# Peptides against a protein of PDB entry 8BZL: the designs that were tried, part 351

Target 1, 228 residues: chain A of PDB entry 8BZL
Amino acid sequence: SYDRAITVFSPDGHLFQVEYAQEAVKKGSTAVGVRGRDIVVLGVEKKSVAKLQDERTVRKICALDDNVCMAFAGLTADARIVINRARVECQSHRLTVEDPVTVEYITRYIASLKQRYTQSNGRRPFGISALIVGFDFDGTPRLYQTDPSGTYHAWKANAIGRGAKSVREFLEKNYTDEAIETDDLTIKLVIKALLEVVQSGGKNIELAVMRRDQSLKILNPEEIEKYV
Target 2, 242 residues: chain B of PDB entry 8BZL
Amino acid sequence: SRRYDSRTTIFSPEGRLYQVEYAMEAIGHAGTCLGILANDGVLLAAERRNIHKLLDEVFFSEKIYKLNEDMACSVAGITSDANVLTNELRLIAQRYLLQYQEPIPCEQLVTALCDIKQAYTQFGGKRPFGVSLLYIGWDKHYGFQLYQSDPSGNYGGWKATCIGNNSAAAVSMLKQDYKEGEMTLKSALALAIKVLNKTMDVSKLSAEKVEIATLTRENGKTVIRVLKQKEVEQLIKKHEEE

## One batch from the design tools (peptide; made by RFdiffusion4, then SolubleMPNN)

Design b1_p30_5_s3 (from b1_p30_5, 15 letters changed)
Fold by OpenDDE base, seed 1:
Structure b1_p30_5_s3 (fold): chain B 228 residues (1-228), chain C 242 residues (1-242), chain A 30 residues (1-30)
Amino acid sequence: as target 1 above (228 residues)
Amino acid sequence: as target 2 above (242 residues)
Amino acid sequence: SAEDEFWEAAKERADKNPELREKYAESLYE
């Protein structure tokens, strides 16, 4: 069966393992990214943490560099591999080029990594999608998405994971220039979008904000509640 | 149902990794291991299934392994896989020490092994390791720590957790009885005995069937100690009297 | 092989306990 082959096209041109990796992404909790005027915001549905589990070890949002952060949906262990590789590349770029990576550059790097894993007979695809946000050195806010196939695109707003369809539909209706006129409105838009699929309000949401010329800030629950 | 039972771990049509799920199931039938984090230390308690009549009072740890001066682990699952992974942990820790002249941070050691585990779920011709691990350690960054890792390469930090046989029941008991912020090593030891007594697949808990290791700090040094059989007997006796 | 038997037995047990298997599956994703 062609669906058991890692890197073989079906007679109808399907890469089944890549398609199945997309299904793995849908098993992940929802993540949302929005590009504002001078802000980028990542919001994620917080997975229920067991009572005795250390919350610090459960994160869907991570920094890749000072100017770039990423949210993912899908296989946690796969994500860790991608994150580590991306971090190394960011540092390498700083050393060799003497500038931080552009958001597009690091996205392309991640996408290329994923694509190679779809073409190697000895590897299965990564079971993750990612939202990558940050600022270029010129101060331009960026949002990119990548999927298990290694494709990537720039977005104004997007979502990944199990609730992505509903969230995208919301964003398509509500993403306007007025809705992102201020940083606070942009944050509010992300929260509202997540609330389409997240139960129990702000308690189950994690938000990361990166403003122009500022470091990544993860909002605490109290800060999130003021926007709900 | 299309059987994806090849040794190479691939996605099912639903995006699942069946071989990893099967590995986790296999571990569920292994001997019970639990870990408990206290304010003044951390412990591992493990079921000993192989009782050798010729063993001296000095029990060699069957399931508890010292990794370095600051860390130990317990294993549940395939013994051969466990040996490979524990050796790898030791090598990673040693290489780090040689390179940086400092002990490897606990979470970093756990993550390094988890990356190996993950690779065995993604690369062709490889099967998942049929092993879960509990890690106890101390470092200057986070102090006393307890981690759990599974065949997927996932890991998490815990206040208390259990792997192996009847782990779900054990976790439920730990959740009920663990007092956050008030847990002493003494109370943790008592809790460990309580949980093992109820969850081990034995008619009666005996010291010969239980291995316990504690990790503490004394005079600015980490001390990893495997409890003597007599000490374990005393803990069991105390529990029976309550 | 003993290894093959081990994995087959695990598979059989997993198939007989769909609830537990689902918990394992869920634990893999974030």
Scores: peptide ipSAE 0.421, ipTM 0.800, DockQ to the pose 0.769
Fold by OpenDDE base, seed 5:
Structure b1_p30_5_s3 (fold): chain B 228 residues (1-228), chain C 242 residues (1-242), chain A 30 residues (1-30)
Amino acid sequence: as target 1 above (228 residues)
Amino acid sequence: as target 2 above (242 residues)
Amino acid sequence: SAEDEFWEAAKERADKNPELREKYAESLYE
């Protein structure tokens, strides 16, 4: 059956395992990214943490470097592998090039990694999409999205995961220069976008903000409620 | 070769990894393992299914393994897979110690193994490990810790958790009875016995069917101790009297 | 093989308990 052939194209030119990996992404909770003028914001739907589970070990948003962070949707274990490799590359780049990675560079690295896993008969694709945000060394805010196929594109705003369609539709309507005129407005836009799919309001949202020349800041629930 | 492709974990049309799901199901029928984090220590309690009737004294733990001076684990699932993974844990810990001249942080050891587990779900010719693990440990970064990992390579930190047979029921009981911030090792031991008594498919809980290990700190050193049968008997007796 | 039997048995059990299987599946995704 064509479904079992990892690297075989369908008669219609489809890579089934890549398509199925995209379905795996849709099983993940929603993540949204928005590029503002001098800010990048990641918002995620919080997964319910079990009562006895340590919240520290549940992370949907992670730093790749001081100037880059990532949110993902899909297989948690797959994400960890990608994150770790990306972090190593970021550090390696700093050592070899003596500059931090550009957001595009690290995105391309991740995308290339994913793509290689689609061409090898000995590997299944990664079951994750990622939103990668940060600042280039010139201070330019960037947002990229990558999927299981290894494709990547730059975005002003985008979403991944189960509610991505609804969130994207919202962003398409509401992403304007006025809506991102200030950092606060940009954050509000992300929250509003997530509220299209997140139940129970701001309590189920995690937000990460990176401003120019600042480290990643994860907002606490109280800070989020100020924007809701 | 075509043979390697047949064993590769692939996505279903719905984006699921059936082989991982099957591995998790298989683990659900393994002996029960409990982990409980206390303020002054952490413990593992495991069901002993293979009782060598001819052994007068249980000199070894069947399901609880010391990994290094600061960590131990318990396993639920395929014994052969468990042996491979526990050996790998020891090797990882040893390599780290040699390289850095300090013990590996608990979460790093767990993560290292989880990366291996994940690889076996992604690389051709490999099948998922049919094993879940509970890890207990102490390090200078986070103190006493309890982790759980599954065949997918996913892991999490826990205050209390259970793997293996009747794990869902055990977790429910732990959620009910676990007192956050007030859990002493003594109370944790009592809770472990309580949960095992209800979740093990035995008419009466006996010390021969239960292995318990505690991890504590004494004089700035980690102490990992497997409870003697007599100690376990006393815990069971106390439970029966309540 | 014993391994094949193990996995077949696991599959059969999983198929008979779809709710539990779904919980396992869901636990893999974030």
Scores: peptide ipSAE 0.423, ipTM 0.811, DockQ to the pose 0.732; fails the geometry check
Fold by OpenDDE base, seed 2:
Structure b1_p30_5_s3 (fold): chain B 228 residues (1-228), chain C 242 residues (1-242), chain A 30 residues (1-30)
Amino acid sequence: as target 1 above (228 residues)
Amino acid sequence: as target 2 above (242 residues)
Amino acid sequence: SAEDEFWEAAKERADKNPELREKYAESLYE
């Protein structure tokens, strides 16, 4: 029986479990998203992979579809659930509507999913925020963020996780039209932003790039070092 | 606050899941389980704590469970929870086989269970499973594989890892001695004995206290074999001579 | 119940081992 209320309003109108889920997000490593002119870039702080761990099973950036990818911060297991649901929806949309999802559509889907988990007596909120990037069918680059509450907004640039505050401050200062004039400059901006919080330089950064009409590309460490 | 460590898993003010943390702590007191991936096979080695002469023959082993023809797992934690999860693994694998007429890929089976584990950390009226698992398997996609999952529903692939009692020390030893790309099943078995000898809280390692299973490929078929006591004795003897 | 005892014992141990508990906690997040 789901007789216990999990997420309830406080007398002052707060949803404590949602707020606490936001604290869970802050325990995650930093993720950054930047929208360029014809490029979207996700950068993440790499969690130290144990020597004997298979790196393929540790991914903070994932594809939701050919035209959409996501980075998250927070509970890893929660993220997997959201990612799987989103992937299924992307495929379902292709089958039923015969077009890929827009970035906004899939963001709204994820946001709605999260929101439902804040309104159920039998469920705790998802302990994740996500940066969702991609291209719409018209070729427009998009960046969205979702949080545990199920809210979502479009951004030019944003960050989530432990170092998000510092990274956002950097982006607010340095995100200009000139800074995103080229794909390379956009990538460089993401790297510089991450370096505000990441120790040991480019070795601890993972970068994903999506260009118009191209699939998601994960940059290798050597490629990243070229921008550092 | 006692409110955040109740049976129903909720976030603490700091964004923590205390029940999951407690489950992980509890697993640390369970018998040691090791997994080692080799080029020509994969193995599980588990501490046997409940040695009773009147115990009936185990179907596979006390702590190592055959899941299907291509996969096995070992468990650390609450026995009742382990039984539920291992049964669920078998059911998932069977349903997949019936639906697709081929064995379930190893990672898909692991993730399916991990989704269940995660659900028990998110849904009301549920507590986390007090169990960690090591999975060994073979599939046509990735060959030999080793996975670890915890009460949170998190999982990872490993070359070698350990769960249960003294797992941190065991992992440290594995990191020191595991040679990536050069590990044979024979060397993996020797390494398993070496690590168990150091991590088990016993004065002397004996074959009766250790269960070992190997997963290999022979003639295009997966072979899962539990080593006989005599074979384990030979491994221990060899280690003592070194 | 045996289950209750298990969880109480786990809680007690976790409280006594804050460093290890923190490692577990950190492992849950990415």
Scores: peptide ipSAE 0.380, ipTM 0.771, DockQ to the pose 0.743

Design b1_p30_5_s3 (from b1_p30_5, 15 letters changed)
Fold by OpenDDE base, seed 3:
Structure b1_p30_5_s3 (fold): chain B 228 residues (1-228), chain C 242 residues (1-242), chain A 30 residues (1-30)
Amino acid sequence: as target 1 above (228 residues)
Amino acid sequence: as target 2 above (242 residues)
Amino acid sequence: SAEDEFWEAAKERADKNPELREKYAESLYE
């Protein structure tokens, strides 16, 4: 059965394990990214935290460096591996090149890592997609997406996870220059997009905002409610 | 060559990792382990299934392992896998201490093992570990901590949790009775006994069938103590009188 | 082997309890 071969192409040219890894991503909660003029925003659907679970240990949005953050959908343990590798690379780059990574650089690194796991006979693909946002040293906001195959593209706005289709459809209709004219409007756009798939409003949304020349800020629930 | 492919955890057409699911199912039939975080300490309580009559009253814990001076863990699942993982935890902690001249932070130790677990779900020729762990510890960064990890390499911090047999029912009871901010180690011990009494399929809970360890801070030092059988008996007796 | 028997038994139990298995599966994703 070709289904057991991790790295073998099907007769029709498909990599089944990569396709199945994409199905794993769809089991993750929704994440959305939007690039504004001078802001990048990540929003995620909060998984209902168990009453006795420490919320600090549940992170869908993480910093890779001071100028780059990432949201993911899919296998949590796989994501941790990718995040750790990316963080090490960001630090290594600062030490060797004496400049922070560009968002494209770190995206390409992550994509290359994922791609290698699709070609190794001894490894399954990563079951994650990621939205990577940040600022280049020139102050340009960037948004990239990676998938289990190791492909990556730059986006104005995108979504991943179980509700990604609906969120993308919303963004395709509502992402305009007017809708991202201000930082506040950009944040509102992300919230509205997430509300297409998230039940019970702002309480189930986590938002991270990175402005030009500023550190990553995770909004508290009260701050999110102001935009609702 | 083909045998290695059969052991590799691969995605199903639906994006599922069946081998990890099977490992989790296997753990569900293991002895119950509880962890409870209190304001003044943290505890592990574990079911003893193998009562060896010849066990000397020495600090013998079958299911609770001291990892270093500041951390302990309990295991649910395959004993052989548990032994491998607990040894790895000790090695990781020791290497860190040697390298940095300070104890490894609790979450870092948990994460390091979880990365190993994850690798066994992704690399060819390897199967998932059939083990879940509860970790208790203290560090200068977060104080008393309780973590849970599973065969996937996922982990989380908890105020109270349970792994092994009847874990779902135990967690439900913990959710009902755990009082946030008001939990003393004494009350946590009582809660542990209460939950074990209901979740263990025994007519009467006996001290011989329960291992309890507490982690506290005394004079600026971490103290990990396994309760004596007599102490556990007293806790059970107190519960029966309430 | 004893190990093989263990995993076969686990598989059989999991197959008989699809709801519980689904819960385990869901817990792996975020």
Scores: peptide ipSAE 0.406, ipTM 0.793, DockQ to the pose 0.756; fails the geometry check

Design b1_p30_5_s4 (from b1_p30_5, 15 letters changed)
Fold by OpenDDE base, seed 2:
Structure b1_p30_5_s4 (fold): chain B 228 residues (1-228), chain C 242 residues (1-242), chain A 30 residues (1-30)
Amino acid sequence: as target 1 above (228 residues)
Amino acid sequence: as target 2 above (242 residues)
Amino acid sequence: SEEEKFWEKAREEADKNPERREEYALSMYE
């Protein structure tokens, strides 16, 4: 059945469905991640929530565990599947190993999951990229990015989604040791980076902050305005 | 390119899922379903297109399905797909109840079905379900709730929303008239009639063409009630007098 | 089949309304 070959190599060695899944990511709103000295920050462009929609059900940033958070860009429903599986793995790890996952471990798990969906003839790739941030048990802040192919890398700062190119260009110019010297400066860097692509200022930005030995904190609009 | 219109949902070169888009378009031609969240309840109002006179007054809502004691849904789209999904919802809810000895939380039931919908957009040999759903429910976590889900497996919570024919116009009207924090079930019912009267492609709104269900709490129990035709007639009459 | 007719109609209508299709597409992403 020809319907079974979803992700196959082209004659020139391309995996078109993976490339097209990367295009799906570009349809998502922008997300940015920055690793500071003792802080990790995720910033996202807020999707315009319909007036009558419950904002509680619209989340681009989620906790995977107490020490790990993820932002994504791309297909919302695909993201939910990945998030759920990652959460289960985090809990399973706690039960079996009696320690929280490292950020790298859970990133590798997610990446492996994505990769398997590129290799299975009966499945299309996930249409999402993710920024995964958190702290390892030793207190080291980590930022990872993964894409539809299942490739992952560690970053100091990165962006995904529709405005990712512009945000990355900004970060390449402005990410310095001085710019992340304090938690507040790190947060400010993320906001400034997002403002390169977000219209109407801080009202359309959601920020999540994780500090060492602290849970994920989503900043309220008033807190964000202090940094603008 | 028709190449991406195959039975298997795959990405277009632009990263789109055409089969899901097509399903959404088809649902736009289905009968209108409204959901409105109030402070003291939640309601579904649905267009009834098949008035079979021979349907025994068995309050079988054509478009509104009771899922469990605390939840109901309305469907827009392919009837066969709707039947499969509503049955699955009931099974999921029942399995949860048996396993945990408590009713499934509303959002958890919605997400469980949405994961199924999503799977049908990702797995080969499957097509998207041609169905959107509105869910109404009550649970101890969030109280009264209204959700909408689509063929993509995406969902959202709503204060008021619409699926099916003329849904965009209906949503616009709801945005205009919905008063946050001040919505009573009575006012919600009136609003539902108002919106349906404007969005349904009928010369006159009649009780025969509208199904309404309300979900309320009485004495610590959820009550799901399908309004009788006479009650709907009274609502329509009241609207015509305003 | 009713199903085939449904999908055929869906495709035809979707092709006539590219802007609406784009709205549906965008609704799937965040």
Scores: peptide ipSAE 0.426, ipTM 0.812, DockQ to the pose 0.830
Fold by OpenDDE base, seed 1:
Structure b1_p30_5_s4 (fold): chain B 228 residues (1-228), chain C 242 residues (1-242), chain A 30 residues (1-30)
Amino acid sequence: as target 1 above (228 residues)
Amino acid sequence: as target 2 above (242 residues)
Amino acid sequence: SEEEKFWEKAREEADKNPERREEYALSMYE
């Protein structure tokens, strides 16, 4: 018997499995996203890679399309499923609509996918939150967040994962028009935000930068150290 | 609460998947499997627990499976689950070959199976597979490769790793002795014997209790070879002399 | 069944080793 408990509301109206999935997200390392004027930046806390592990196989930031990238927090295997479906949708959209997806569109798609998994008695929710950043065709930078419930919102800046609260508090205080006046300042803001929760400075940070009309760039450790 | 021990994998109040954790624990009691990546090849070494005299000396590795011409895997955990997953791996690889007229890239095969594993942790009426796998392979993209996957559907690439009984101790030893960039297949074989000798719950390591497979490239072709018992015996003897 | 015994043993051993179990749990998250 499918445990009906997966999709049953609590007496007080809570979806337990969704709430518990949100707790799963908190077990993930911290990710931060910031929208600048002409730049979007994702920063993540690097998971300690085992000495003998191939770093290539540890990816917290991924491209969904040429104009969209995503960072996640939570269950790695769940994230892979979402990423793959999102990539397929991005390609499908290009074929059918003849334009790249808007960041909102792909976010909504991911959110809808997550939401469907909260209503099926035969499925548990996805144990992931995601920060989705990119540029719309008109050159507008966008940042969205999704959670296990399938909700999504647009943000100027936000964070997910274990250190998200502290990072958000920092961003609330320090996100100003002046702080994002330049691309470099925007990158610095992300680094400073992550340093609220990440130990040992820039060595434990991964940064992805997307500028208007440019491809996603993952910064190398040397490039990151220049901003620290 | 027993509520979270149901056959359906659900989140605990803390956001954990207890059934997956239980599967991983159970795998920790299975026979040891090692994988080591070398510059000139990759190997799997596995503990052989079922020494039945009537087992036809047919070189069928109990724990090492050929998946295609370019890949093999070893398994730790429930044998029935292992059989299902190894069969699925073969099917995936064959379907890819038929569709694209080239062998499936190693990581893609691993990922495809991991997606299946993940599904069994998310869909109701299913339980996690009680199996971890080590994959060895070669492809034109990354050359020799070693991967590990677990019941969660997570996977990673490795230079050297271990699953099953005493895996943590084995990994620790591998971390100490593995020399990046300098590992030959010969050295890897010696290292495998060294680690197994220390981590297997046996009084004395014997060739009968160890299965070893190597994957190499010869004349532009992948060669997967299970070592003969005599070869394993020689490796053990050499280790005892050092 | 062998399967049932496997899972029963797994649960019992997991309960005896909460720290190791937590390590397994954490390994699933990024």
Scores: peptide ipSAE 0.450, ipTM 0.828, DockQ to the pose 0.815
Fold by OpenDDE base, seed 5:
Structure b1_p30_5_s4 (fold): chain B 228 residues (1-228), chain C 242 residues (1-242), chain A 30 residues (1-30)
Amino acid sequence: as target 1 above (228 residues)
Amino acid sequence: as target 2 above (242 residues)
Amino acid sequence: SEEEKFWEKAREEADKNPERREEYALSMYE
């Protein structure tokens, strides 16, 4: 019986449930985030939507606030909880501090939430990783990644989910200042990165773009094909 | 402390939630429920397994529950769990109405319950609910809607779907026969009978074993009705003549 | 309890159908 206490460390200091939650993330479709100069881009592998399923209800990329969006990989239901909590915090921050959250602030909030669920014997960890992108008030583009453990780091580019390893390897080789010199090049970089793991080209990719002082834009398939 | 561990849904080494999988398996053995979205309405069709002769004609079917004036649901799985969740749905809908003086949007009601389901997969001392639900409804935002939710707290919108016994086969049939954009409630009813006739583990489909509810709009009001046995018989007869 | 029996049966049936269980598992992830 894997009825091991959720918070029990292994003899070697591992938190099994956190590690297993990380395995849950790998069952999710791939998501990639790239920070450009004046743009942040999220790309995701489209999950095969059943013929009779409403596409409106399938969202891997969501807005947390006007200046922050998130992609996730892992348990869909867990993600919804995190997203809702984050949205409430974003609104609360606007009301109490009279400014929008920084990308780091909301990432830290999400990370802290996740971390608390790793220390409670009465709770399992969240089975999700997230890429959080947006702009701070000063116009600086930001990309953060958080995992089930509640750790978070700032990135230039990163990937999560099933194909994350291959995508990260691609990004490590191809992320240069030249590759992100323009918005279009940044978008192309994301597409190329996803194509390492996604079959059938642009039809299976969803892209979200946030530019400085602009709202989140989800690209349509035709717009994506222009970059392929 | 150990008593709580046995009931807490935890990750397997592979990142799976076995208790949720087991709940889904159990639901696969429950009576079949179908949902079909049409242009002019939405319907639920459910297998009635317990034909207790002594059950007074309960206005609402054994498996179909009215949630509010604009929504109904059907359940597949553990009856006790279904009763708890359907009651919770009603309470959520009522609280929303009282707070905002408007009916709760369909997806918001579904999401609220799904958050509860999710919680029962994450918190200690709780087990997943052994039920899947189909929701039908109308709201001013999206019109007629059909949703499915499972023990994980996941949900999705559908044009047509099935839960319970032989759901995979039913979904396959729905995919073949569902005509997007051309589906009338009348054609949806016929399709429901066709699918149930093939997916129910019965030699012959009878009106006694099938419950059907329709949700329509009449004069700017939502109308939810359960079809009478005679109406269901007529639908079955029409199917047999084809 | 009847509930315990239900879950035991569910477990047994699930274990007999590993492919179907995998489909259920995958359905929970995005």
Scores: peptide ipSAE 0.431, ipTM 0.813, DockQ to the pose 0.800

Design b1_p30_5_s4 (from b1_p30_5, 15 letters changed)
Fold by OpenDDE base, seed 3:
Structure b1_p30_5_s4 (fold): chain B 228 residues (1-228), chain C 242 residues (1-242), chain A 30 residues (1-30)
Amino acid sequence: as target 1 above (228 residues)
Amino acid sequence: as target 2 above (242 residues)
Amino acid sequence: SEEEKFWEKAREEADKNPERREEYALSMYE
């Protein structure tokens, strides 16, 4: 059955479908995440919305819970599935444990979900990477990344999608304690990082900010332009 | 390349889903469907390809399906797949109504089906649905709405869009002529006729080859109406006079 | 079957139109 080929290791130990799913991620627009001192920031390259398309339905940044947000790169439909399951888990956790999820917990959940789809016969991997940001109940800002393989790591800053390499190189050079000393500087760092790959300045950037004990805020274009 | 044409949708080396691409290609050869959102309503216009003279007056559109009291859809692609998906939409809507004692929000119905479509692109032994859909609806949250979904399980909201044959050209025309904020249902109907006249591979647009449905609000109720052939004829005539 | 013919035709047409096929591919990613 052709279904067996999906989860078969190569002789050299590679999972081709996982590698190919990583290539799918690279076709997605760029997303960047930065952890500040008391802030987490997600920035995404806006896909050129068709003139007649409703912008409301084009979302690369979404809330998973009140304390957790996610940006993704890759297959949009795959992302929706992951987001929905993550949201359900966040709510389930609140009901069962009576506390919101930690950012690590929900990341691990998503990672485990992805991993299962790499191991299950008759399922292809999810063609998405995600940046997951938020605050733990103790007020600690967190940033995690997960990829199609189901691996996840904590980051100070990271990027995913087609421009991720350039953005990461920028962040490696410019992420310092001084660069994240204030919330505004942290936001500015994200914008600068995105501008490495985004041609049309602030108009093609979407920014989401979560501060300690505050809800997710999506910045309007005017607010973004103040940082440019 | 053929290695990735298996029944199970898998990634190509470059991260593509060939089976989904093939489904989209197939839909490109299907009859044209248009959707246009207006201030006072939303419409679907669909090409009728199978004009069987012996078909009794199909009171209901062959390509436009009522989903519930507040939503309708049009389909481009494989008819069998369309029937399955439209039935599923009705079931989802009905289950929601029974569970919550209120109609399902438009976007929720669209997303529910899109999740099914997505699953058929990810699970083994399944092929993508060879169908794109346009959805029109009204709900208390967003008012009049138009959505498009494709075989990937992706969807989007639109002011105006087209699926099926010559969809790219139709979308271009819609972009040119759609007047944001000023679109009445009347003007939308005229625009639909204009676009269909240019995009359908027919020498002359006739009412027998076009199905049009409108969704409006009257006295706080949603009204879904399929235009009568005579009404469509009048629209075509008006277009020819301009 | 009609379905088989549909998919065969789709594959054939897709192979003839690599640029359009690529557009479809790109449309799936965000």
Scores: peptide ipSAE 0.414, ipTM 0.802, DockQ to the pose 0.841

